# Peptides against a protein of PDB entry 5NXQ, part 106

Target 1, 114 residues: chain A of PDB entry 5NXQ
Amino acid sequence: EIQIPVSMAAEEEYLRSKVLSELLTDTLENDGEMYGNENEVLAALNGAYDKALLRLFASACSDQNVEKALSLAHELKQDRALTAAVKISERAELPSLVKKINNIREARYEQQLK

## One batch from the design tools (peptide; made by RFdiffusion4, then SolubleMPNN)

Design b2_p25_4_s2 (from b2_p25_4, 13 letters changed)
Fold by OpenDDE base, seed 1:
Structure b2_p25_4_s2 (fold): chain B 114 residues (1-114), chain A 25 residues (1-25)
Amino acid sequence: as target 1 above (114 residues)
Amino acid sequence: SYEEELEEIVEEAEKLIEEAKAKKA
């Protein structure tokens, strides 16, 4: 039985989730209509998106590819996903990456306060 | 739950990282 590698599966799911998330966002921006569950749908899509990204992030960390890992971390949408990325980075013994991801979190906190 | 799914991904990642370390060593 041939199984799709985790990284390839994650990439496919990432691309799918990204497209759907962007489509929904564009639709809401253009039409400006909410019918009650759009935020829930968006949250679900963002969840799937971040899960896929985290698996790609893990792969990058396993390769000790800090630049790729950091690039992926910047694309994470949810703070709890960034928290997961920090945990993975710590296990990978990449302290510089840990610091940079925490900087991303802090920057987003500052933006939310404004 | 979603939080549990994230934790599972972290665990999978840790396993992948340890395997990579073992392979390199």
Scores: peptide ipSAE 0.652, ipTM 0.942, DockQ to the pose 0.793
Fold by OpenDDE base, seed 2:
Structure b2_p25_4_s2 (fold): chain B 114 residues (1-114), chain A 25 residues (1-25)
Amino acid sequence: as target 1 above (114 residues)
Amino acid sequence: SYEEELEEIVEEAEKLIEEAKAKKA
């Protein structure tokens, strides 16, 4: 069997999920409906997207690539995914990254309150 | 559940990180 590197598999899933999420978002913005379950479909796609992204984030952390990890964290959509990223950063012993991700969370909280 | 899936990803990440640390040491 052909063995696919974990990083490549994660990247492929991320790209696929990202493209599908963007396409669906565009479709909903243009059409305004998707058989009454558009919100559920979006949530599912966003979930898959964040999961794939988190695996890439983990890889970056394992490489001690803080800059790449941080850039990936900015692309996460759900707060609970950011929470997972914080946990991973803690395991990687990257306190500066932990602080920066928490800053992202705080900024999003502030935006939601406006 | 989705929360459980996130927890699994965190666990996978921990393993990956520890393995990377071991290789570097």
Scores: peptide ipSAE 0.652, ipTM 0.942, DockQ to the pose 0.810
Fold by OpenDDE base, seed 5:
Structure b2_p25_4_s2 (fold): chain B 114 residues (1-114), chain A 25 residues (1-25)
Amino acid sequence: as target 1 above (114 residues)
Amino acid sequence: SYEEELEEIVEEAEKLIEEAKAKKA
């Protein structure tokens, strides 16, 4: 049986989750109300999205591809996912990436204050 | 929980990274 590489599987899940998240967002923005669980659905989709991204992120880190890893980190939606990315970066011994991801987190914190 | 799932992904990532390091050694 042909097995799909982890990175490819992660990419597929990322794309799927991204599309669904975007569709939901667009629907909500255009008065396509789901009436009751919009935030819950969005959170679930964002969660799946971030999990997939983190697996891609891990792959990039294993390749020591800091640029790709950072790009992926910018796509993460949840702070707790960024925290996970930091942990992965630390294990990958990429201190520069750790700093940059923390900068992303700090920037988002500042945005929340506005 | 979702938090536990994230932790599992981190662990998987760590394994992947360590395997990559081992291949380079």
Scores: peptide ipSAE 0.651, ipTM 0.942, DockQ to the pose 0.804
Fold by OpenDDE base, seed 4:
Structure b2_p25_4_s2 (fold): chain B 114 residues (1-114), chain A 25 residues (1-25)
Amino acid sequence: as target 1 above (114 residues)
Amino acid sequence: SYEEELEEIVEEAEKLIEEAKAKKA
């Protein structure tokens, strides 16, 4: 069995999940039609998307590429994924990145209150 | 669960980071 490098596998899954998630989201927002399982499908796609992003994020952190890591963190959709990113950043000993990701989380909390 | 999968990714990430640190040191 051919083993695919982790980074390549993550990139492929990220791109696939991103496209499908965006298509589904746009369809729901524009067409307004809801099928009983659409929310669950969207959640599953978003989950897969964030998991793939986190692997890319980890790679960026391992390279000590803070700017790339931060850019990827901004693309994360779920708060629990951002929490995971913080944990990874802490292990990578990147305190500036930790602060910036926490700022993202705080900003999203404030937006949810509006 | 999904939460457990996220934790596994964190663990994989930590391993990757530690390996990178070891190579640099």
Scores: peptide ipSAE 0.652, ipTM 0.942, DockQ to the pose 0.799

Design b2_p25_4_s3 (from b2_p25_4, 11 letters changed)
Fold by OpenDDE base, seed 2:
Structure b2_p25_4_s3 (fold): chain B 114 residues (1-114), chain A 25 residues (1-25)
Amino acid sequence: as target 1 above (114 residues)
Amino acid sequence: SYEEELEEIVEEAEELIKKAKEEKE
């Protein structure tokens, strides 16, 4: 059996999850059809999306590519995923990235308070 | 749970980072 590199596998899953999440979102916004489970499906897709993205984030951190890691962090949808990103950044000994991600979290908190 | 899955990813990341550091040194 062919072993797919972790980074490639993560990218594939990320792209797939991203597309599906966006398609569902667009569908709901465009046609307005609701069947009662769309929000749950969207949440599940977002979860998968963030997990895949976090693996890409980890790869970037392992390369000490702070700029790429930060850009990926901005793409994370859930706060709990950002928390995971902070943890990964700490393990990577990238304190500047930790601070920047925490700033993202704080900014989102502020937006939610409005 | 989802939270547990996130923790697993963090742990996987830690191992990846460790390996990368070892390879670069």
Scores: peptide ipSAE 0.669, ipTM 0.945, DockQ to the pose 0.820
Fold by OpenDDE base, seed 1:
Structure b2_p25_4_s3 (fold): chain B 114 residues (1-114), chain A 25 residues (1-25)
Amino acid sequence: as target 1 above (114 residues)
Amino acid sequence: SYEEELEEIVEEAEELIKKAKEEKE
């Protein structure tokens, strides 16, 4: 049985989810209309996207590659996904990464308040 | 639920990190 490395599997799913999300977004922006469930579809796609991204994030953390991990964290869309990233960073014993991700969260909170 | 799936990913990550540390030692 062929076992695909975690990072490769995550990358494939990430790319697929990203493409689908972008295509749907472009459709909404260009056509201006969907079928009423577009937000739900987008949310589902974003969820899959973030899950895949988190697995890549975990791989980066396992490599102790803080810069790569941080770059991936910036691509996360949902706050709850950032929360998961913080948890992973804590497990990886990367306090600097924890701080940086929390800064991302705070920045997004401030942006929402404006 | 989605939240549970995120928690599972965190757990998977912890195991991955643990294995990586063991391989480097």
Scores: peptide ipSAE 0.665, ipTM 0.945, DockQ to the pose 0.817
Fold by OpenDDE base, seed 3:
Structure b2_p25_4_s3 (fold): chain B 114 residues (1-114), chain A 25 residues (1-25)
Amino acid sequence: as target 1 above (114 residues)
Amino acid sequence: SYEEELEEIVEEAEELIKKAKEEKE
């Protein structure tokens, strides 16, 4: 049995979801006709994308690589995914990262109000 | 649900972090 490291497996899923998300985005930009299911497909892809990112985020946290973790957090699309990232950061005992991610959340919230 | 999946990821992360800390100490 070949064991695939968690980080590598997560990276594979991330890359796959990223490619699909980009493909869908390009399709919508070039041909906005997705037969009325484009939002549902995007949501599903975004979910998979964020889940994959969170696993990479967890790996970065386990390495105590705050810089990489923060970079990954910025790539998260959904607020609930950022919330999960905060939880992971707390488990990793990285209070500085917690603060920075919360700042991201606040910034996005403020942008939505504008 | 998706929320449950996120919670599972958090739990997996916690285990990963714990293991990493133990290996470094």
Scores: peptide ipSAE 0.666, ipTM 0.945, DockQ to the pose 0.843
Fold by OpenDDE base, seed 5:
Structure b2_p25_4_s3 (fold): chain B 114 residues (1-114), chain A 25 residues (1-25)
Amino acid sequence: as target 1 above (114 residues)
Amino acid sequence: SYEEELEEIVEEAEELIKKAKEEKE
């Protein structure tokens, strides 16, 4: 029996969901071949993507690797995932990371207002 | 729900962090 480390499993899921999300996005933007449930599919993929990223993020936090954690946070798509990242950062006692992630959230809010 | 899944990940993360600290100490 082959055991896969949690981080590797998360990375695999991240990559899979990332690729699928990109493919679907390209299809919608370039070919227009998807109808009806495309938004639900994208949401599901984004969810899986963010969950995988968060597990990688947690690993980085456990290593006290703030820079890696921050880089991963920038890749998160959903605000609720960023919120989860903040919570994880708090558990990791990384206040600087908390601030930086909140800055990401604020920046995205401002972009939505434009 | 998805929100619950996110909370579960947060809890998993907390345990991971705890274990990491304990192993380093």
Scores: peptide ipSAE 0.666, ipTM 0.945, DockQ to the pose 0.834

Design b2_p25_4_s4 (from b2_p25_4, 11 letters changed)
Fold by OpenDDE base, seed 5:
Structure b2_p25_4_s4 (fold): chain B 114 residues (1-114), chain A 25 residues (1-25)
Amino acid sequence: as target 1 above (114 residues)
Amino acid sequence: SYEEELEEIVEEAEELIRKAKEEKE
């Protein structure tokens, strides 16, 4: 069996989750259909999406590619995923990245207060 | 739980980072 690199597997899952999430969102916005489980499905998709992104994020951190890591962090949807990204950044000993991700979190908090 | 899965990813990341550092040294 062909061994799939972690980064490739993560990217595949990211893309799949992203597409499905977008499809669901479009359906809700354009057709106006709302089912009882749609929010749960969306949450699950977002979760898978963020998990995949975090693995890509970890790879970027391992390469000490701060710019790529930061770009990926901006794509994270959930605050708890950003928290995980901070933890990973700390493990990677990238304090500048930690600060930047925390800034993202703070910005989102401020938006919620509006 | 999802939170536990995130923690596992953090741990996996730490291992990845460690290995990467060792390989470069």
Scores: peptide ipSAE 0.664, ipTM 0.945, DockQ to the pose 0.861
Fold by OpenDDE base, seed 3:
Structure b2_p25_4_s4 (fold): chain B 114 residues (1-114), chain A 25 residues (1-25)
Amino acid sequence: as target 1 above (114 residues)
Amino acid sequence: SYEEELEEIVEEAEELIRKAKEEKE
């Protein structure tokens, strides 16, 4: 019986999602627009990517590793994923991390307004 | 839905955090 730690499983999924996302991005940059459901594929990959990151984020929070958690939060692509990260931070009783992640959200919001 | 999946991850995280705190105490 092989037991896989949660953190290792999350890391595997993160790496897989990251590789696929990067591969698709590189393909689009080098070969131009894909015919068909390009945006849909990207959205799906981004979703999987963020979910995997959030599990790593949770692990970092459980370790009370604020710096690692914050670093991971910066890698999140979707605002709703950042919202989930805030929720996790609150459950972890890390108010400083909550503030920092909210700052990330605000910064991204301001960038969209410009 | 994706939103539901995110909520599930939050719940999983809560459990992980709880267990970690208990193990450290």
Scores: peptide ipSAE 0.664, ipTM 0.945, DockQ to the pose 0.814
Fold by OpenDDE base, seed 4:
Structure b2_p25_4_s4 (fold): chain B 114 residues (1-114), chain A 25 residues (1-25)
Amino acid sequence: as target 1 above (114 residues)
Amino acid sequence: SYEEELEEIVEEAEELIRKAKEEKE
């Protein structure tokens, strides 16, 4: 069995998903062209993006690198991914990180209400 | 499902964190 380092695998998938997600988003925002399934494609890309990012986040937490973990959390797009990040932070016994991520969630909730 | 995949990632993270702590002890 070939063991691939978690961080390397996550980084590759993260970068791939990030690029594709950004390209699609820019196209939709700038050109306004819809082909019927762009939102579904974007959602799928965002999902893959967040999953990859969460694995990077987990690695940072395992290193007890709160600053890096927090920076990664800010890059998460979906609320449910932030929820997962909170869970990981709890397992890592990083209460300060838990609070900061919850603050991110609250801020996004407020933005959605506007 | 996607939610299940997120849960799996959390579980993987727990294992990673556990191993990291053990290595430091």
Scores: peptide ipSAE 0.667, ipTM 0.945, DockQ to the pose 0.778
Fold by OpenDDE base, seed 1:
Structure b2_p25_4_s4 (fold): chain B 114 residues (1-114), chain A 25 residues (1-25)
Amino acid sequence: as target 1 above (114 residues)
Amino acid sequence: SYEEELEEIVEEAEELIRKAKEEKE
């Protein structure tokens, strides 16, 4: 059986999800609400996007590539996905990355308070 | 659930990290 490397599989899904998410977002911004479940569809796409991104993040952590991992973390949309990234960073024994991701979370919290 | 899927990804990541460390040693 042919096994696709985790990073390659994740990259493919990430790119697909990213394109669809951006397309939907642009459509909603330009045309407004079209259906009753646009937000639900967007949330689902964002979920798939974050899952794919987390697998890429995990790969970067396994390579001990903190800079790449951090760049990927900045692209995560959901707070719960950032929480997962923190857990992965802890398991990778990358405390500096843990701190930086928590800073991302704190920054987003502050933005929401404004 | 989605939360469970995230937890699975964390577990997969842990395994990936473990294997990477073993290969590097």
Scores: peptide ipSAE 0.664, ipTM 0.944, DockQ to the pose 0.815

Design b2_p25_5_s1 (from b2_p25_5, 9 letters changed)
Fold by OpenDDE base, seed 1:
Structure b2_p25_5_s1 (fold): chain B 114 residues (1-114), chain A 25 residues (1-25)
Amino acid sequence: as target 1 above (114 residues)
Amino acid sequence: MSEEERERKEEFLKESEEIIEETFA
């Protein structure tokens, strides 16, 4: 059995999930057709997308690559994923990254209130 | 990297995976 590096496996899943999620979103926005399970499928795809991103995020943290980690955090869609990123950053002992991710969360909260 | 560093990174990734799995359970 060939062991696939964590980063490579995560990148493949990330790209797949991202493409499918974007295509579905574009279709719904352009055609306005809602089937019975589109929202459920989109949610599942978003989950897989964030899950893959978090694995890449963890890899970046393990390399203490704060810039890459922060860039990945900005791509996270769900608040629960940002919370996970904070936890991972804390365990990586990267307090500056923790603060920056919390700023992302706060910014999104403010935008949701408008 | 040293063997010790590799082990620390592997442990960190393992702990991170647990956080991820808990988040999306």
Scores: peptide ipSAE 0.687, ipTM 0.946, DockQ to the pose 0.802
Fold by OpenDDE base, seed 4:
Structure b2_p25_5_s1 (fold): chain B 114 residues (1-114), chain A 25 residues (1-25)
Amino acid sequence: as target 1 above (114 residues)
Amino acid sequence: MSEEERERKEEFLKESEEIIEETFA
C-alpha cells in the first residue's frame, strides 16, 4: 500500500471538508431547508474541517514555518481548535506562535461581546 | 533531511495527532 505523506493527506482532507461545509451552508441559506440533523451535520463538518487544518498546522510547525502556521490558525473556526493549535505550538517550541494564536483567541472573544 | 530529523518530525506529528484527537473526542 502506498503511503501518502501526512501533509498531502491533510491538505486533501482540508479541501474536502471546506468544500462540503461551504456547500451545506449555501444549501441552507439559498436552496431551501434541511430537516432532521442539519446542526449535527454542520458541527461534524466544522470538526472535520478544523481537524484537517490542525494537521496542516502541525506540519507547518514541524517545518518551523511560523508564518504558514499562523495563516492556518486564522482559518480555524472553533475555539477548541485554537486551543489545540496552542498546545501543538508549545510542543514545537514556538513561543512567538503561541502568543499570536492566543491573540487570535482573545480577539474573537472580544468580537463576541459586541 | 537526516534520518534523525525525519524521526523527530514523525514523533512530533504523532504527538500532534494525539492532541487533535483528544480535542475532538
Scores: peptide ipSAE 0.681, ipTM 0.946, DockQ to the pose 0.739
Fold by OpenDDE base, seed 3:
Structure b2_p25_5_s1 (fold): chain B 114 residues (1-114), chain A 25 residues (1-25)
Amino acid sequence: as target 1 above (114 residues)
Amino acid sequence: MSEEERERKEEFLKESEEIIEETFA
């Protein structure tokens, strides 16, 4: 029986979530005339986006593809998602990746303080 | 890929999914 691999399904969800997130973000930034629950919608989309990315991230880790995993980590938006990526990396026994992801988190913290 | 390797990767992905679900619960 032919089934869609988990990685392919995750990729599809990622792309869908990414497009929707970008469209909403662009609308808010460029038009600024969206009213209602736009913040809640954006948060929900960001959540779905990061969840999809993390599934791709886990897949990359399972393949021992550290380069791809790190690239995906850079695309994560929420700090909680980066924390999840660290946990996944630890379980994958990829300490170098753990360090690099923590560096991403630290850099974002410093940027937010400015 | 051996059956054992496939099973290990599958288990890893399952554990990762649990982490993800917990993160966004």
Scores: peptide ipSAE 0.683, ipTM 0.946, DockQ to the pose 0.795
Fold by OpenDDE base, seed 5:
Structure b2_p25_5_s1 (fold): chain B 114 residues (1-114), chain A 25 residues (1-25)
Amino acid sequence: as target 1 above (114 residues)
Amino acid sequence: MSEEERERKEEFLKESEEIIEETFA
């Protein structure tokens, strides 16, 4: 069995999840209801998407690539994923990244209040 | 990359994976 580097595996999963999420979104927008469980499917796909993205995020943190990590954090959709990114950043001992991710969360909270 | 650096990164990635799994459990 061939061992695939973590970063490569994460990239593959991210791309797969992203494509599936986009396909589902397009289908819902164009055709309306699909199978009667669209919301559950979308939630699952979004979860997989963020999960894969966080693995890329962790990889970037391990490389001390703060800019790449931050860019990836901006692509996260769910608040729980941002929380996970903060935890990962803390363990990476990247306080500047922690602050920047918290700023992203705060900005999204403000948008929800409108 | 030194062996020590590799080990630290591997441990970090393992811990990160645990955080990710707990988040989406």
Scores: peptide ipSAE 0.684, ipTM 0.946, DockQ to the pose 0.745

Design b2_p25_5_s2 (from b2_p25_5, 7 letters changed)
Fold by OpenDDE base, seed 4:
Structure b2_p25_5_s2 (fold): chain B 114 residues (1-114), chain A 25 residues (1-25)
Amino acid sequence: as target 1 above (114 residues)
Amino acid sequence: EEEEEKEKKEEFLKEAEEIIDETFA
């Protein structure tokens, strides 16, 4: 049985999650008919979104494509996902990427303080 | 060498998946 490469599967999931998240957000803003579980749904979608991105991120790391990996890291929404990206970068033995991702995290922390 | 590289990448991706799963558990 021929399986779909991890990268392709991740891309599909990323796009699906991204679109769904955007549509849901728009629906909440314009309609709001989510029966009181809006936050849980959004959190779940964001989780799926970041999860898919991290798989793409891992793929980029495996290719030693630091720039692509970094670009993907910028698309991550949750801090826990950035933490995961750091861990993955460490496993990939890419210390420069680790530093750059930590800089992203620090920048977001500073933004939250403003 | 090619097989070794593929195996290493596969193992890396496996480890990455574990990190991801732990993150969103």
Scores: peptide ipSAE 0.669, ipTM 0.940, DockQ to the pose 0.763
Fold by OpenDDE base, seed 1:
Structure b2_p25_5_s2 (fold): chain B 114 residues (1-114), chain A 25 residues (1-25)
Amino acid sequence: as target 1 above (114 residues)
Amino acid sequence: EEEEEKEKKEEFLKEAEEIIDETFA
């Protein structure tokens, strides 16, 4: 049985989810609501998107590639995904990455308060 | 040693997958 590397599988799902999410967003911005469930569809797509990113993130952590991991964390959309990234970073024993991701979370929180 | 490191990475990725699954359950 041929096993697909985790990074490749995650990349495929990430790209697919990203494209679909962007297309849906563009459609909503230009044409408005089409089906009445666009927000739910977008949320589902964003979930799949972040899930795929986190797998890439975990792969980067396993390689001790903090810079790549941090770049991926910046692409995460949901706060729950950032929380997951922190947990994964802790398991990887990367305290510097933990601090940097927490800074991302704090920055987003401050923006929401404005 | 190489095999041991590979096993550690596999275990880590397994733990990460569990965290991911819990997050998006």
Scores: peptide ipSAE 0.668, ipTM 0.940, DockQ to the pose 0.767
Fold by OpenDDE base, seed 5:
Structure b2_p25_5_s2 (fold): chain B 114 residues (1-114), chain A 25 residues (1-25)
Amino acid sequence: as target 1 above (114 residues)
Amino acid sequence: EEEEEKEKKEEFLKEAEEIIDETFA
């Protein structure tokens, strides 16, 4: 059994989920008639996408690479994923990152109010 | 010290994975 580093595994999963998400999006935009459950499939793919990103995020935190971690956090789509990123940052004892991610969340809330 | 640091990182990544799993359960 070959042990793959966590970072490499996360990268592979991210790329896979990203490609699938893009393909689904393109199909919906061009055909609009996927399988009748397009919204549910898209939501599921978005979940997988954020999940993969969070693993990359955790890896960046473990490397004390706050800049990379923050960049990854900006790519997260769901609020629940941002919340998870905050929790992970707290475990990493990176309070500055916690504040910055909370700022991202607040900014998105403001956008929703418009 | 290097071994201790490695252990801490492994523990952290484990905790992170648990948070991720709980988030998308």
Scores: peptide ipSAE 0.669, ipTM 0.940, DockQ to the pose 0.758
Fold by OpenDDE base, seed 2:
Structure b2_p25_5_s2 (fold): chain B 114 residues (1-114), chain A 25 residues (1-25)
Amino acid sequence: as target 1 above (114 residues)
Amino acid sequence: EEEEEKEKKEEFLKEAEEIIDETFA
């Protein structure tokens, strides 16, 4: 039996979650409001998306690939996911990455204040 | 040394998974 590496599986899940999240978002933006639990579905999809990204992020950290890790962090949507990325970076003993991710978080906070 | 590095990476990934699970619990 062919076993898919964890990183490849994570990438597949990331892409799937990303596509579904984007499709739902586009539908809401272009076709109007949906009925039912559309917001809950969107939140769940975003969660799955960020969850998959964080696994890729962790993999990048394990490879000491700071640039790749940072790029992945920029793709995270939820603040809680950024917080997780910081924690993971701390465990990886990558203080420069910690600082950069915190900067991302701060920048998003400032945008929310506008 | 290579084995030790592999073990460290595995442990790190385990810790990362725990953080992820806690985040989305």
Scores: peptide ipSAE 0.671, ipTM 0.940, DockQ to the pose 0.779

